Peptides against a protein of PDB entry 6B4J. Designs and how they scored, part 67

Target 1, 315 residues: chain A of PDB entry 6B4J
Amino acid sequence: DITMQWYQQLQDASMQCVLTFEGLTNSKDSQAKKIKMDLQKAATIPVSQISTIAGSKLKEIFDKIHSLLSGKPVQSGGRSVSVTLNPQGLDFVQYKLAEKFVKQGEEEVASHHEAAFPIAVVASGIWELHPRVGDLILAHLHKKCPYSVPFYPTFKEGMALEDYQRMLGYQVKDSKVEQQDNFLKRMSGMIRLYAAIIQLRWPYGNRQEIHPHGLNHGWRWLAQILNMEPLSDVTATLLFDFLEVCGNALMKQYQVQFWKMLILIKEDYFPRIEAITSSGQMGSFIRLKQFLEKCLQHKDIPVPKGFLTSSFWRS

## One batch from the design tools (peptide; made by RFdiffusion4, then SolubleMPNN)

Design b1_p15_3_s3 (from b1_p15_3, 8 letters changed)
Fold by OpenDDE base, seed 3:
Structure b1_p15_3_s3 (fold): chain B 315 residues (1-315), chain A 15 residues (1-15)
Amino acid sequence: as target 1 above (315 residues)
Amino acid sequence: SKQMQELLSLPDVPE
C-alpha cells in the first residue's frame, strides 16, 4: 500500500535523524549538555510564543526560527545561540522544532482551536524554506496521530496491550490508559493543525512556488478516510475537525468535485458511521451531521473561526 | 461506485 509505504519512509527518516544527533543528546560532557539545552530552548520557545495577537509579532517569531535554521546566531534566554555550536546542532534543532509544532497541535490547538492558524502559517512558511523540517513534522504527526496518515494500527501477536494503545495514539501512564475524551481532544488538535498547514502560505515568502504539502494532500486524506471502514467516535470527530478547518479551502479549490465528495459523505459514508456509533458517542456524530446538513443546505462551507485576515497582518 | 472512483483519481500524494 502506497500510503503505508509513505508512512514508513517518513518514520525511517525520523529515526535516522535521531541517530545522527545521538552524540549530542547522549554526551556526558557539561559543555555539550549546555549546548543541547540552549539549542532545544532556541528551537522550541519561539513556537510557544506564537499567538493570535499581532501579525508583526508572528513575523518576528518566523524570522527568528528561520535565522536559527540558517546557521545564524539568535538570542535565546539572554544568550547567543547557533546551530554551529555543534556538528549535530542543525539536525537536532530541526527535529525538536518539528516535534514542537506537532506538540502545539496536541496541546494548544486541542484547547484553543483558533490557535491552529498562526501556528500553521509559521509551520508552512518554515516548511517551504526547510523541507526537512516539514518531513519531520509529518513523521511526528503520523506517530502521535496515525489517523493523520490515515491508517488504523493493528494489534500484532505478542504485542503488549499498552504498546498497542500507544500505537493508536493513546497516552499510557502507570498502566492507566488515557480517557477517550482527552484522546480525541489531542487528536482533534493535531488534525486541525494539519488541516490548517495544507491550506496556508506564509505571506512574505515566494507564493508563486507550489505549496510543499498543499490541499491535494487534503483531498487525499478525505479520499483515504472514505475508502476505510469508519472507526467508532474517531472518524466522526476527526472528519468534522478536518472539514471545519479546511472545508472552505477545499470547496474553493475543487468546487463541484468537492460538493460531490460532501454528498458522498452524507449519503454513503455517514450511515456507516451511524451504524458503529453508540449512544454515548452521539455528540461527535450529531456535530458532524449538523455541519454537513448546514453546508449542503447553504451550498457553502464557512471560513473557519480564527482564519487569518489582512487586518491581522497589518497589526 | 463510479463517482467514488472518479473522486479517488484526483490529486494524491506524488509517487
Scores: peptide ipSAE 0.032, ipTM 0.702, DockQ to the pose 0.355
Fold by OpenDDE base, seed 1:
Structure b1_p15_3_s3 (fold): chain B 315 residues (1-315), chain A 15 residues (1-15)
Amino acid sequence: as target 1 above (315 residues)
Amino acid sequence: SKQMQELLSLPDVPE
């Protein structure tokens, strides 16, 4: 399975990255600990500062992240910080930066869907300049949300139930599994962030180059989902999230082909979702139904709320 | 279906 091979390759690369900087992370030396913390803050704080307020501020954040990844010193917490402070500094920063982008999907986007776009455009621009960060973003995303691959983790003999639940993307704390609504909220945030990344380009980069992980991956994702059996509540939720965020972009890119796919979703796949939907899961089902019906009726998919306009970049 | 196969034949190369 090519999809599973790709998944595994990214996970292996991520694991290898962790092993590469383990000396920095496991060090008991006070100076190494200080460097680690400074690098972690330098990598993650700018991402947390991303907002929908102004394009100029977003550019400053991007430039700071890019400078850090380029080996230049940046100001963080009143200190000059550089990845050159430790031989493992670059690997560590790339990993933590990628992790933070996915975490913003899991947390910020989950709570504020419009936040997907400013986060995604920075992530896309950084990915273009630093491909390893992009691979690590995918690795983190896939691990937290296997549905972003997509695949459904399988229970293996001898596996603990809690470990299986974690593989499915659930948080398990003190032997208590996460509530379904919270689980879906987090998964939604990550899918929405991914759907935004694949369609956005940093406007101040070399736009003549091909998107490092563009809309073709969005098409792939949809095609793979449609070739899988639906999961109760999960498929209806995430399919809606994905289409709401990148449906307009896919429509513009693939035109007639996209509409064929949307019809296939409505006529063939949606009844399969309905068949596995319980009375307690009707919310996500109805939302997807209404979205599909509206789009097909109007022969249009609206630009998503929070999409970055020219006016945003002039602010 | 034939339609599904057509859709799956479109460019979707993962990186």
Scores: peptide ipSAE 0.033, ipTM 0.695, DockQ to the pose 0.371
Fold by OpenDDE base, seed 2:
Structure b1_p15_3_s3 (fold): chain B 315 residues (1-315), chain A 15 residues (1-15)
Amino acid sequence: as target 1 above (315 residues)
Amino acid sequence: SKQMQELLSLPDVPE
């Protein structure tokens, strides 16, 4: 399976990255610990500052992240910080930055769906200039949300139930599994972030270049989902999230072919979702149904709420 | 289905 090979390659690359900077993370030296903390803050704080307020502020954040990844000193916490302060500094920062982008999907986008777009446009722009960060974003995303690949993890003989639950993307703390609503909320945030990344280009980059992970991956994702048996509640939820965020972009890109896909979803795949939907899960099902019916009726998919306009970039 | 095969064969689908 090519999809699973791709998944595994990204996970292997992520694991190798962790091993590369293990010296920095495991150091008992006080100076190394200080450098680690400074680098971690420099990598993560700018991402947490991303907002929908002004394009100029977003550009400043982008420039700071890019400067850090380029080996230039940046100001963080009142200190000058550079990845050159430690031989493993760049690998560590790339890993932590990618992790933070995915975490913003898991937390911020999960709670505020409109936040997907400013986060995604920065992530896309950074990915264009720093491909390794993009690979690490995918690795973190795929590990936390296997449905972003997509694949459904299977229970293997001898596996602990908790480990299986974690593979499915659930948080398990003190032998208690995460509630389904919280799980779906986090998965939704990550899928929405992904759907935003694949359609957005940083406006101050070379837009003539091919998107590092563009809408073709959105098409692939949909095609793969449709070739899988639906999961109860999960498939209906995430399919809606994905289409709400990137459906308009896919429509514009693929035109008639996209509408054929949408009809296939409505006529062939949707009944399969219905067949596995319990009465307690009808909410996500109805939401997807209404969305599909509205889009097909109007022959249009609306621009998602929070989509960045030209006026945003002038602010 | 034939329709699914057609969709999967689109040139913009990453291999």
Scores: peptide ipSAE 0.030, ipTM 0.700, DockQ to the pose 0.398
Fold by OpenDDE base, seed 5:
Structure b1_p15_3_s3 (fold): chain B 315 residues (1-315), chain A 15 residues (1-15)
Amino acid sequence: as target 1 above (315 residues)
Amino acid sequence: SKQMQELLSLPDVPE
């Protein structure tokens, strides 16, 4: 189908990118190794410095990332670093930067949901200026969290169990599969980051341009989820995460149509989730139920906690 | 469902 074709195209593009910079990554030359490490640090450290503390700091981080991607020299680790130091430098930096954004969803947002917003607004702004980084963000996100596409990987004949578990997004180390709670936590972080990206625009960019991956993709995601059979615990968890983060934005954008969607979720889809929910999974189910009921009763979806305000940008 | 098809037919739904 069209969704799977899109998924595969992004994965292929990501793979081709890796092949393009193999010369840099596999080089045994001392200078090339140094350049690689400098570029990797320059691409990833600024992303790790993103915080909810001050808008001015966030702007500095954005400017640094944009400068690096634009071929300008930046200071990193006390050295001047530029993607022009190697012919494969730009491809490498774009790939590593995209990977790091997704990793922040997987780790930082997973542990601190409010961190989604400052990370997402930087990612969105960079995506607007550097579309290839956006495609690579999607590729990394889809690979780590197939539910972000969304699709549910299936077990195929002859497949090793560990490979299937990895396809589902589980980490498998030393033949031990990740615990379900940790898995869901990571998936939640990535979905929340995605839900934040599709609604946020960098405030210092050209706002007249269309969002490179906007709320229409959020609508698509919901529609696709509702056309799929629910997966135990996963669907209830991620549907809640998504709606909590971007439900308010979707409500404002799509108005009556959004409420039709929400009613459809409550009346038609929610019973299907209930039917597959075990007693041990009632937590995610109840959380989704309470959220839907509250939103429908009040005819409102609250602004998510951690949403960036005008006061943040003045700090 | 009919309602689902209507939602999927919205002009701003990406291909």
Scores: peptide ipSAE 0.028, ipTM 0.694, DockQ to the pose 0.398

Design b1_p15_3_s4 (from b1_p15_3, 5 letters changed)
Fold by OpenDDE base, seed 2:
Structure b1_p15_3_s4 (fold): chain B 315 residues (1-315), chain A 15 residues (1-15)
Amino acid sequence: as target 1 above (315 residues)
Amino acid sequence: SEKMQELLSLPDKPD
């Protein structure tokens, strides 16, 4: 399976990255610990500052992240910080930055869906300039949300139930599995972030270049989902999340072909979702149904709430 | 399905 090979390659690259900066993370030296903490803050704080308030502020955040990744000194916590302070500094920062982008999907976008767009446009722009950060974003995303690949992890003989639950993307703490609503909320946030990344380009970059992970991956994702058996509640939820965020962009890109896919979803795939939907899970099912019916009736997919306008970039 | 294979074979850009 080409998709699973791609998944594994990204996970292997992520694991190799962790091994590369192990010296920095495991150091008992006081100066190395200080550098690690400074680099971690420099990588993560700017991402936390991303907001829908102003395009100018978003540009400042982008420039700061790019400067850090380019080996330039940046101000963080009142200190000058550079990846050149340690031989493993760049690998560490790339990993932590990518991890933080995915975490913002998991936390911020999960709670505030409109936050997907400013986070995604920064992530896309950074990915264009720093491909390794993009690969690490995918690795973190795929590990936390296997449905972003997409694949459904399988239980293997001898596997602990908790490990299987974690592979499915559940948080397990003190032998207690996460509640389904919280799980779906986090998965939704990550899928929405991904759907935003694949359609957005940083407006101050070289737009003549091909998107490093563009809408073709959105098409692939949909095709792969449709070729899989639906998972109860999960498939209906995430399919809606994906289409709500990137459906308009896919419609514009693929036009008649996209509508053929949407009809296929409604006519062939939707009954399969219905067949596995319990009475307690009808909410996600109905939401997807209403969305598909409205889009097909109007022959339009609305621009998602929070989509960045020209006025945002002038602010 | 044949429909699914057709969808998977579509180019990244419409002609």
Scores: peptide ipSAE 0.034, ipTM 0.759, DockQ to the pose 0.598
Fold by OpenDDE base, seed 1:
Structure b1_p15_3_s4 (fold): chain B 315 residues (1-315), chain A 15 residues (1-15)
Amino acid sequence: as target 1 above (315 residues)
Amino acid sequence: SEKMQELLSLPDKPD
C-alpha cells in the first residue's frame, strides 16, 4: 500500500529526528537544559502568537521563524537565541516547530475554526523554505490524526486496548479514554488546518514554485476516503470539515472533476455513512447532508469563514 | 461501484 508506505516513511523520519537530538533533550547539564528551553520557546512562542488580527503581524512572525530556521539569532524571552547554540539545535527546533503547528490545529483551530487560515499560511510558507519542517508537520499530524493520511489503525493481537485507542487518535489519561465529542473536536481542528495548508501560499514567497504539498493531496485524500468504509461519526465529521475549508479551492482547481466527486459523495458514499449512523450521531450526519445538498443545489461552495483576503495583508 | 472506481482513476490534475 503506497499510502501506508508514505505514512511509515514520515514516521521513520520523525523518529530519526528525535534520535538525532536526544542528546540535547536528555542532557542533565544545566547549560544544555537552558539552551533546550530557549530553543523550544523560540520555536513555539511565535506560532502561538499567530492571530487573525493583522497581516503585518503575521509577516513579522513568519520572518522570525524563518530567521531562526536559517541559523540567524532571534530575540526570545529577552535573550538572543540561535539554533547554532547546540549541534542538535536545528533538528530540535524543526521538530518542535512542526509539533507546535499541529498542536495549534488540535487546540486553537479546534475551538476557533477561522484560526486555521493564518496558521496554515505561515506553515505553508515555512514548508516552502524548509521542506523538513513540512515532513515533520505531516508526521505529527498523521500520528495524532491517522484520518489525515487517511487510514484506520487496526487492533493487533496482544495490543492493550488503551494503546489501540491512542493509535486511533484518542487521548487516554489515567486509564480513562477521551470523550467522543472532545476527540472529534481535536480531529476536526487538525483536518481543518491540513485543508487550509494544502490551498494556501505565503504571499511574499516565490510564487513561481509549486506548492510543496498542494491541492493534489486534497484530491488524493478525498479519493482515498471514498475508497474506505466509513467510520461511525468520524467520517461524516471530518469529511464536512475538509470540504468546508478546502471545497471552494478544490472546486476552482478541479472544476467538473470536483463536481463529479461531490455527486459521488452525495449519491454513493453518503448512504453508506447513513447506514452506520446511530441516532446519537445525527448531528454530524445532518451537517454533512445539509452542506452537500446546499452545494449541489447552488452549484457553488462558499469561501470558508476566515479565509485571508487582500485587506488582511494590507493591515 | 463502477462510478466510484471511475472517479478514483481520475488524475489529481486540474482540468
Scores: peptide ipSAE 0.035, ipTM 0.744, DockQ to the pose 0.591
Fold by OpenDDE base, seed 5:
Structure b1_p15_3_s4 (fold): chain B 315 residues (1-315), chain A 15 residues (1-15)
Amino acid sequence: as target 1 above (315 residues)
Amino acid sequence: SEKMQELLSLPDKPD
């Protein structure tokens, strides 16, 4: 399976990255610990400062992240910080930055769907300039949300239930599994972030270059989802999230082909979702139904709420 | 379905 090979390759690359900077992370030296902390803050704080408020602030954040990844000194916590302070500094920063982008999908986008767009445009722009960060974003995303690949992890003989739950993307703390609503909320946030990344380009970059992970991956994701048996509640939820965020962009890009796909979803795939939907899961089902019916009736998919406009970039 | 297989064979290119 080509999809599973791709998944495994990204996980292996991520694991090798962790091994590469292990000396920095495991050091007991006081100076090394200080450098690690400074680099971690320099990588993660700018991402946490991303907001929907002003395009000028977003540009400043982007420039700071790019400068850090380029080996230039940046100001963080009142100190000058550079990846050159340690031989493993760049690998560590790339890994932590990628991890933080995915975490913002998991936390911020999960709670505020419109936050997907400013986070995604920065992530896309950084990915264009720093491909390794993009690969690490995918690795972190796939590990936390296997549905972003997509694949559905299966229980294997001899596996602990908690390990299986973690593979499915659930958080398990003190032998207590995460509630289904919280799980779906986090998965939704990550899928929405991904759907935003694949359609957005940093407006101050080289527009002649091909998107490093563009809408063709959105088409692939939909095709793979439709080729899989639906999972109760999960498929209806995430399919809606994906289409709400990137459906307009896919419609514009693929036109007639996109509408063929949407008809196929409504006529052939949606009944399969219905067949596995319990009375307690009707919310996600009804939401998807209403969305599909409205889009097909109007022959249009609305621009998602929070989509970045020209006025945002002038602010 | 036959329609599903047709969709999966579609190129990831714009019209």
Scores: peptide ipSAE 0.029, ipTM 0.735, DockQ to the pose 0.595
Fold by OpenDDE base, seed 3:
Structure b1_p15_3_s4 (fold): chain B 315 residues (1-315), chain A 15 residues (1-15)
Amino acid sequence: as target 1 above (315 residues)
Amino acid sequence: SEKMQELLSLPDKPD
């Protein structure tokens, strides 16, 4: 399966990256530890500062991240920090930056769906300039949310139940699995972030180039989902999340073909989702149904709430 | 379905 090969390649690259900076992360030297912490803060704090407040602030954050990745010194925590402080500094920063973007999907976007857009536009712009960061974003995303690939992890013989639950994307702490609602909330955040990334371009970059991971991957994701057996609650939830965020962009890009896809979802895929939906899970199903019915009736998918407008970039 | 095959014929593979 080409999709699984792609998944595995990204995971392997991520693992190799971790091994590459292991010297920095495992060092007992006080200076190395300080450098590590400074680099980690320099990579992650700007991402946490991303907000919907002003385009000018977003540009400052982007410029800071790009400067750091470019080997330039940046101010972080009142100190000058550079990836050149350690030979493994760049790899470490790229990994931690990518991890932080996905974490913002998992946490911030999960709680505030509108936050997907400012985070995603920065991530997209950084990905365009730093492809390795993009690959690492995918690797982190796929590991935390296999449904973003998409694939459904299978239980293997000899596997511990907790490990299987983790592979499915559940958090397991003290032998307690995460509640389904919290799980779906986190998955939703990550899918929404992904759906935003694939449609957004940094407005101050070279927009003549092809998006490094554009809407064609959104089409692929939908096609792959529709070719899979639905999972109870998960498929209805994430399909809605995805379409709410990037449906308008997909509609504009694929036009008639996109509407054919929506009709297929309504006519062929809905019955399959319904067949596996329990009475307690009808909320996600009904939400998806209502969304699709509205879109098909109006022959339009609304621009998602929080979508960045020209006024945002002038602020 | 033929419709699904048509949809899958669109650029959907990662580079």
Scores: peptide ipSAE 0.033, ipTM 0.719, DockQ to the pose 0.394

Design b1_p15_4_s1 (from b1_p15_4, 5 letters changed)
Fold by OpenDDE base, seed 3:
Structure b1_p15_4_s1 (fold): chain B 315 residues (1-315), chain A 15 residues (1-15)
Amino acid sequence: as target 1 above (315 residues)
Amino acid sequence: LPDLPDAEVPRPEIP
């Protein structure tokens, strides 16, 4: 399976990255520990500062991240920090940065859907300049949200139930599995972030180049989802999240072909979702239904709330 | 890659 091969390749690359900087992470030396912590903060704090407040602030954050990845010293926590402080510093920072982007999908976007756009535009811009960060974003995303691939992890003989639950994306703490609503909330955040990344370009970059992971991957994701059996509650939730965020962009890009896809979703795939939807899961189902009906009726998909406008970049 | 039921819908592109 080509999709699973791609998934495994990214996971292998991510694993190899971890092995590459294990010397830094496992060091007992006090100076190495200090460097590690400084690099970790330098990589993650700027991402946490991303907000919808002002385009100028977003540019400052982008420039700081790019400077760090370029081997330039940056100020973090009142100290000058550079990836050159350790031979494994760049690999470590790239990994932690990518991890943090996905974490912001999992946490910030999950709680505030509009936050997807400023985070995504920075991630896209950094990905364009630093392809390895992009691959690591995918690796982290795929591991936390297999539905972003998409695939459904399978239970293997001898596997512990908790490990299987974790493979499905659930958090398991103290032998207690995460509640379904919290699980779906986190998955929604990550899918929304992904849907935003594939459509956004950093406005101050070379936009003449192709998007490093553009809307064609959105089309692929939809096609793959539709070729899979729906999963109870999950498919309805994430399909809505995806279409709400990038449906307008897909409509503009693929035009008539997109509408054929949307009709296929409504007429063929939606009944399959309905067949597996319980009474307790009707919320996600109804939301998707209403969205599809509205879009088909109006022959339009609205620009998502929180989409970055020209006025944002002038602030 | 699996095909969509509508043959006119573009096939997914995989990296």
Scores: peptide ipSAE 0.020, ipTM 0.614, DockQ to the pose 0.054
Fold by OpenDDE base, seed 5:
Structure b1_p15_4_s1 (fold): chain B 315 residues (1-315), chain A 15 residues (1-15)
Amino acid sequence: as target 1 above (315 residues)
Amino acid sequence: LPDLPDAEVPRPEIP
């Protein structure tokens, strides 16, 4: 189907990117190794420094990343670093930067949900200026979290169990599969980051331009989820995560149509989730139920905790 | 209200 074609196209593009900079990554030359490490640090350290503390610091981080991607020299680790130091430098940096954004969803947002917003606004702004980085963000996100597409990987005859587990997004190390709670935590972080990206615009950019991957993709995601059979615990968890982060934005954008969607979720889809929910999974189920009921009762979806305000940008 | 141009219509399979 169209969704799977899109998924595969992004994965192919990501793979092609890796092949393009293979010379840099596989080089045995000491200078090339040094350049690689410098570029990797220059691409990833600024992303790790993103915080909810001050808008001014966030702007500095954004400017550094944008400068690097624009071929300008930046200071990293006390040295001047530029993608022009190697012919494959730009491709490598774009790939590693995109990977790092998704990793922050997987790790930082997973442990601290409010971190989604400052990370997402930088990612969105960089995506607007550097579309290839955005495509690579999607590729990394889709690979680590197929539920972000969304699709559910299926077990094929002859497939190793570990490979299937990895396809589902589980980490498998030394023949030990990740615990379900840790898995869901990582998936939640990535979904929350995605839900934040599609609604946020960098405030210092050209806001007259269309969002490169905006709320229409949020609507698509919901529609696709509702057209799929729910997965035990996973669907209830991620649907809640998504709606908590971007439900307010979707409500404002789509108005009556969004409420029709929410009613459909409550009346038609939620019973299907209930039917597959075990007694041990009632936590995610109840959380989603309470959220839906509250929103429908109040005819409002609250602004998510951690949403960036005008006061943040003045700090 | 008319459907939004960018909105997909969900068709959930209800058992």
Scores: peptide ipSAE 0.023, ipTM 0.633, DockQ to the pose 0.058
Fold by OpenDDE base, seed 2:
Structure b1_p15_4_s1 (fold): chain B 315 residues (1-315), chain A 15 residues (1-15)
Amino acid sequence: as target 1 above (315 residues)
Amino acid sequence: LPDLPDAEVPRPEIP
């Protein structure tokens, strides 16, 4: 189907990118190794510095990332670093930057849900100026969280169980699969980050341009989820995460159509989730239920906690 | 509201 084709195209682009900078990553030359490390730090450290503290600091981080991607020298670790230091430098930095954004979803957002918004607004702004970074963000996200596509990977004949588990997004270390709670926590973080990206625009960019990956993709995601059989615990968890983060934005954008979808979720899809929910998984189920009931009762989706306000950008 | 081709409420495929 078109969704799987899109998935595969993004994965192919990501793989091609890796092949392109293989010379830099595999070099045994001391200078090349130094350049690689400097570029890696320059690409990833600014992302790790993203916080909810001040809009001015967030702008500084954005400007630094944009400068790096634009071929300008930036200060990193007390050194002047530029992607022009190596012919493969730009491809490498774009890949590592995209990887780091997704990793922040997997780690930081997973632990602190409100962190999704400042990370997402930077990612969205960078994506607007550097579309290749956006494609690579999707590629990394889809690989780590196939539910963000969404699709459910299938077990193929001859496949090792561990490889299948990894395809599902589980971490497998020393032949031990990740615990379900940790798995869902990481998936939640990535879905929340994605839900934030599709609704946020960098306020200092050209807002008249179409969002490079906007709320229409949120609508598509919901549509695709509703057309799939629910997965035990996963669907209830991630559907809640998604709606909590971008439900308000979807409501504002699609209005009556959004409410029709929400009713469809509650009346038609939710019973299907219930049918596959075990007693040990009732937490996620109940959370989704309460959210849907509250939203339908109040005819409103609340603005998510951590949403960036005008006061944030004035700080 | 711009008719985004995706703005139609999806019909769940009932197996």
Scores: peptide ipSAE 0.022, ipTM 0.632, DockQ to the pose 0.046
Fold by OpenDDE base, seed 1:
Structure b1_p15_4_s1 (fold): chain B 315 residues (1-315), chain A 15 residues (1-15)
Amino acid sequence: as target 1 above (315 residues)
Amino acid sequence: LPDLPDAEVPRPEIP
């Protein structure tokens, strides 16, 4: 399977990255530990500061992240921090930055769906300038949310149940698996972030260049989902999340082809979802149903709430 | 339920 090979390559690259900066992370030297913490803060704090408030503030955050990745010194916690402070500094920062973007998906976006757009546009812009960060974003995203690939992890003989649950994206703490509602909430946040990334371009970059991971990947995602057996509750939830965030963009990009796909979803795939939906899972099912029916009836998909407008960038 | 054939999914026209 080509998709699984690609996924494994991403995971291998991510693991190799971790091994590359192991000297920095495992060092017992006090100075190395200090550098590690400074670099970690410099990489992650700007991402946490991303908000829907003003385009000018978002630009400042972007510029700071880009400067850091470019080997320039940045101010963090009252200190001058640079990836040049350690030979493994750049690899470490790229990894931690990518990890933080995905974490904002599973936490911030999960709770505030509109936050997907400012986070995604920064991530997309950074990805354009720093492809390795993009690959690491995908690695982190796909590991935490295999449904973003999409694929369904399989239980292997001899595998611990907890490990399998983690592969499925569940958090397992103290031998207790995460509640389904919390699991779906986190998965939703990550899918929404991904759906936003693939459609957004940083407005201050070279927009003539091809998007590094654009809407064609959204089309592929939908096509692959449709060729997979639906999962109870999961498929209805994430399909809705994806279409709500990037359905309008896909509609604009693919026009008639998009509508053919949407009809296929409603007529062929939706009954398969229904067949596996229990009475306790009707919420997600009904939400998807209503969304599809509304879109098909109106022959339109609304621009998602939180989409960044020209007025945002002038603020 | 059988998987939908790839042929049933519209192919993207990508430049």
Scores: peptide ipSAE 0.019, ipTM 0.612, DockQ to the pose 0.055

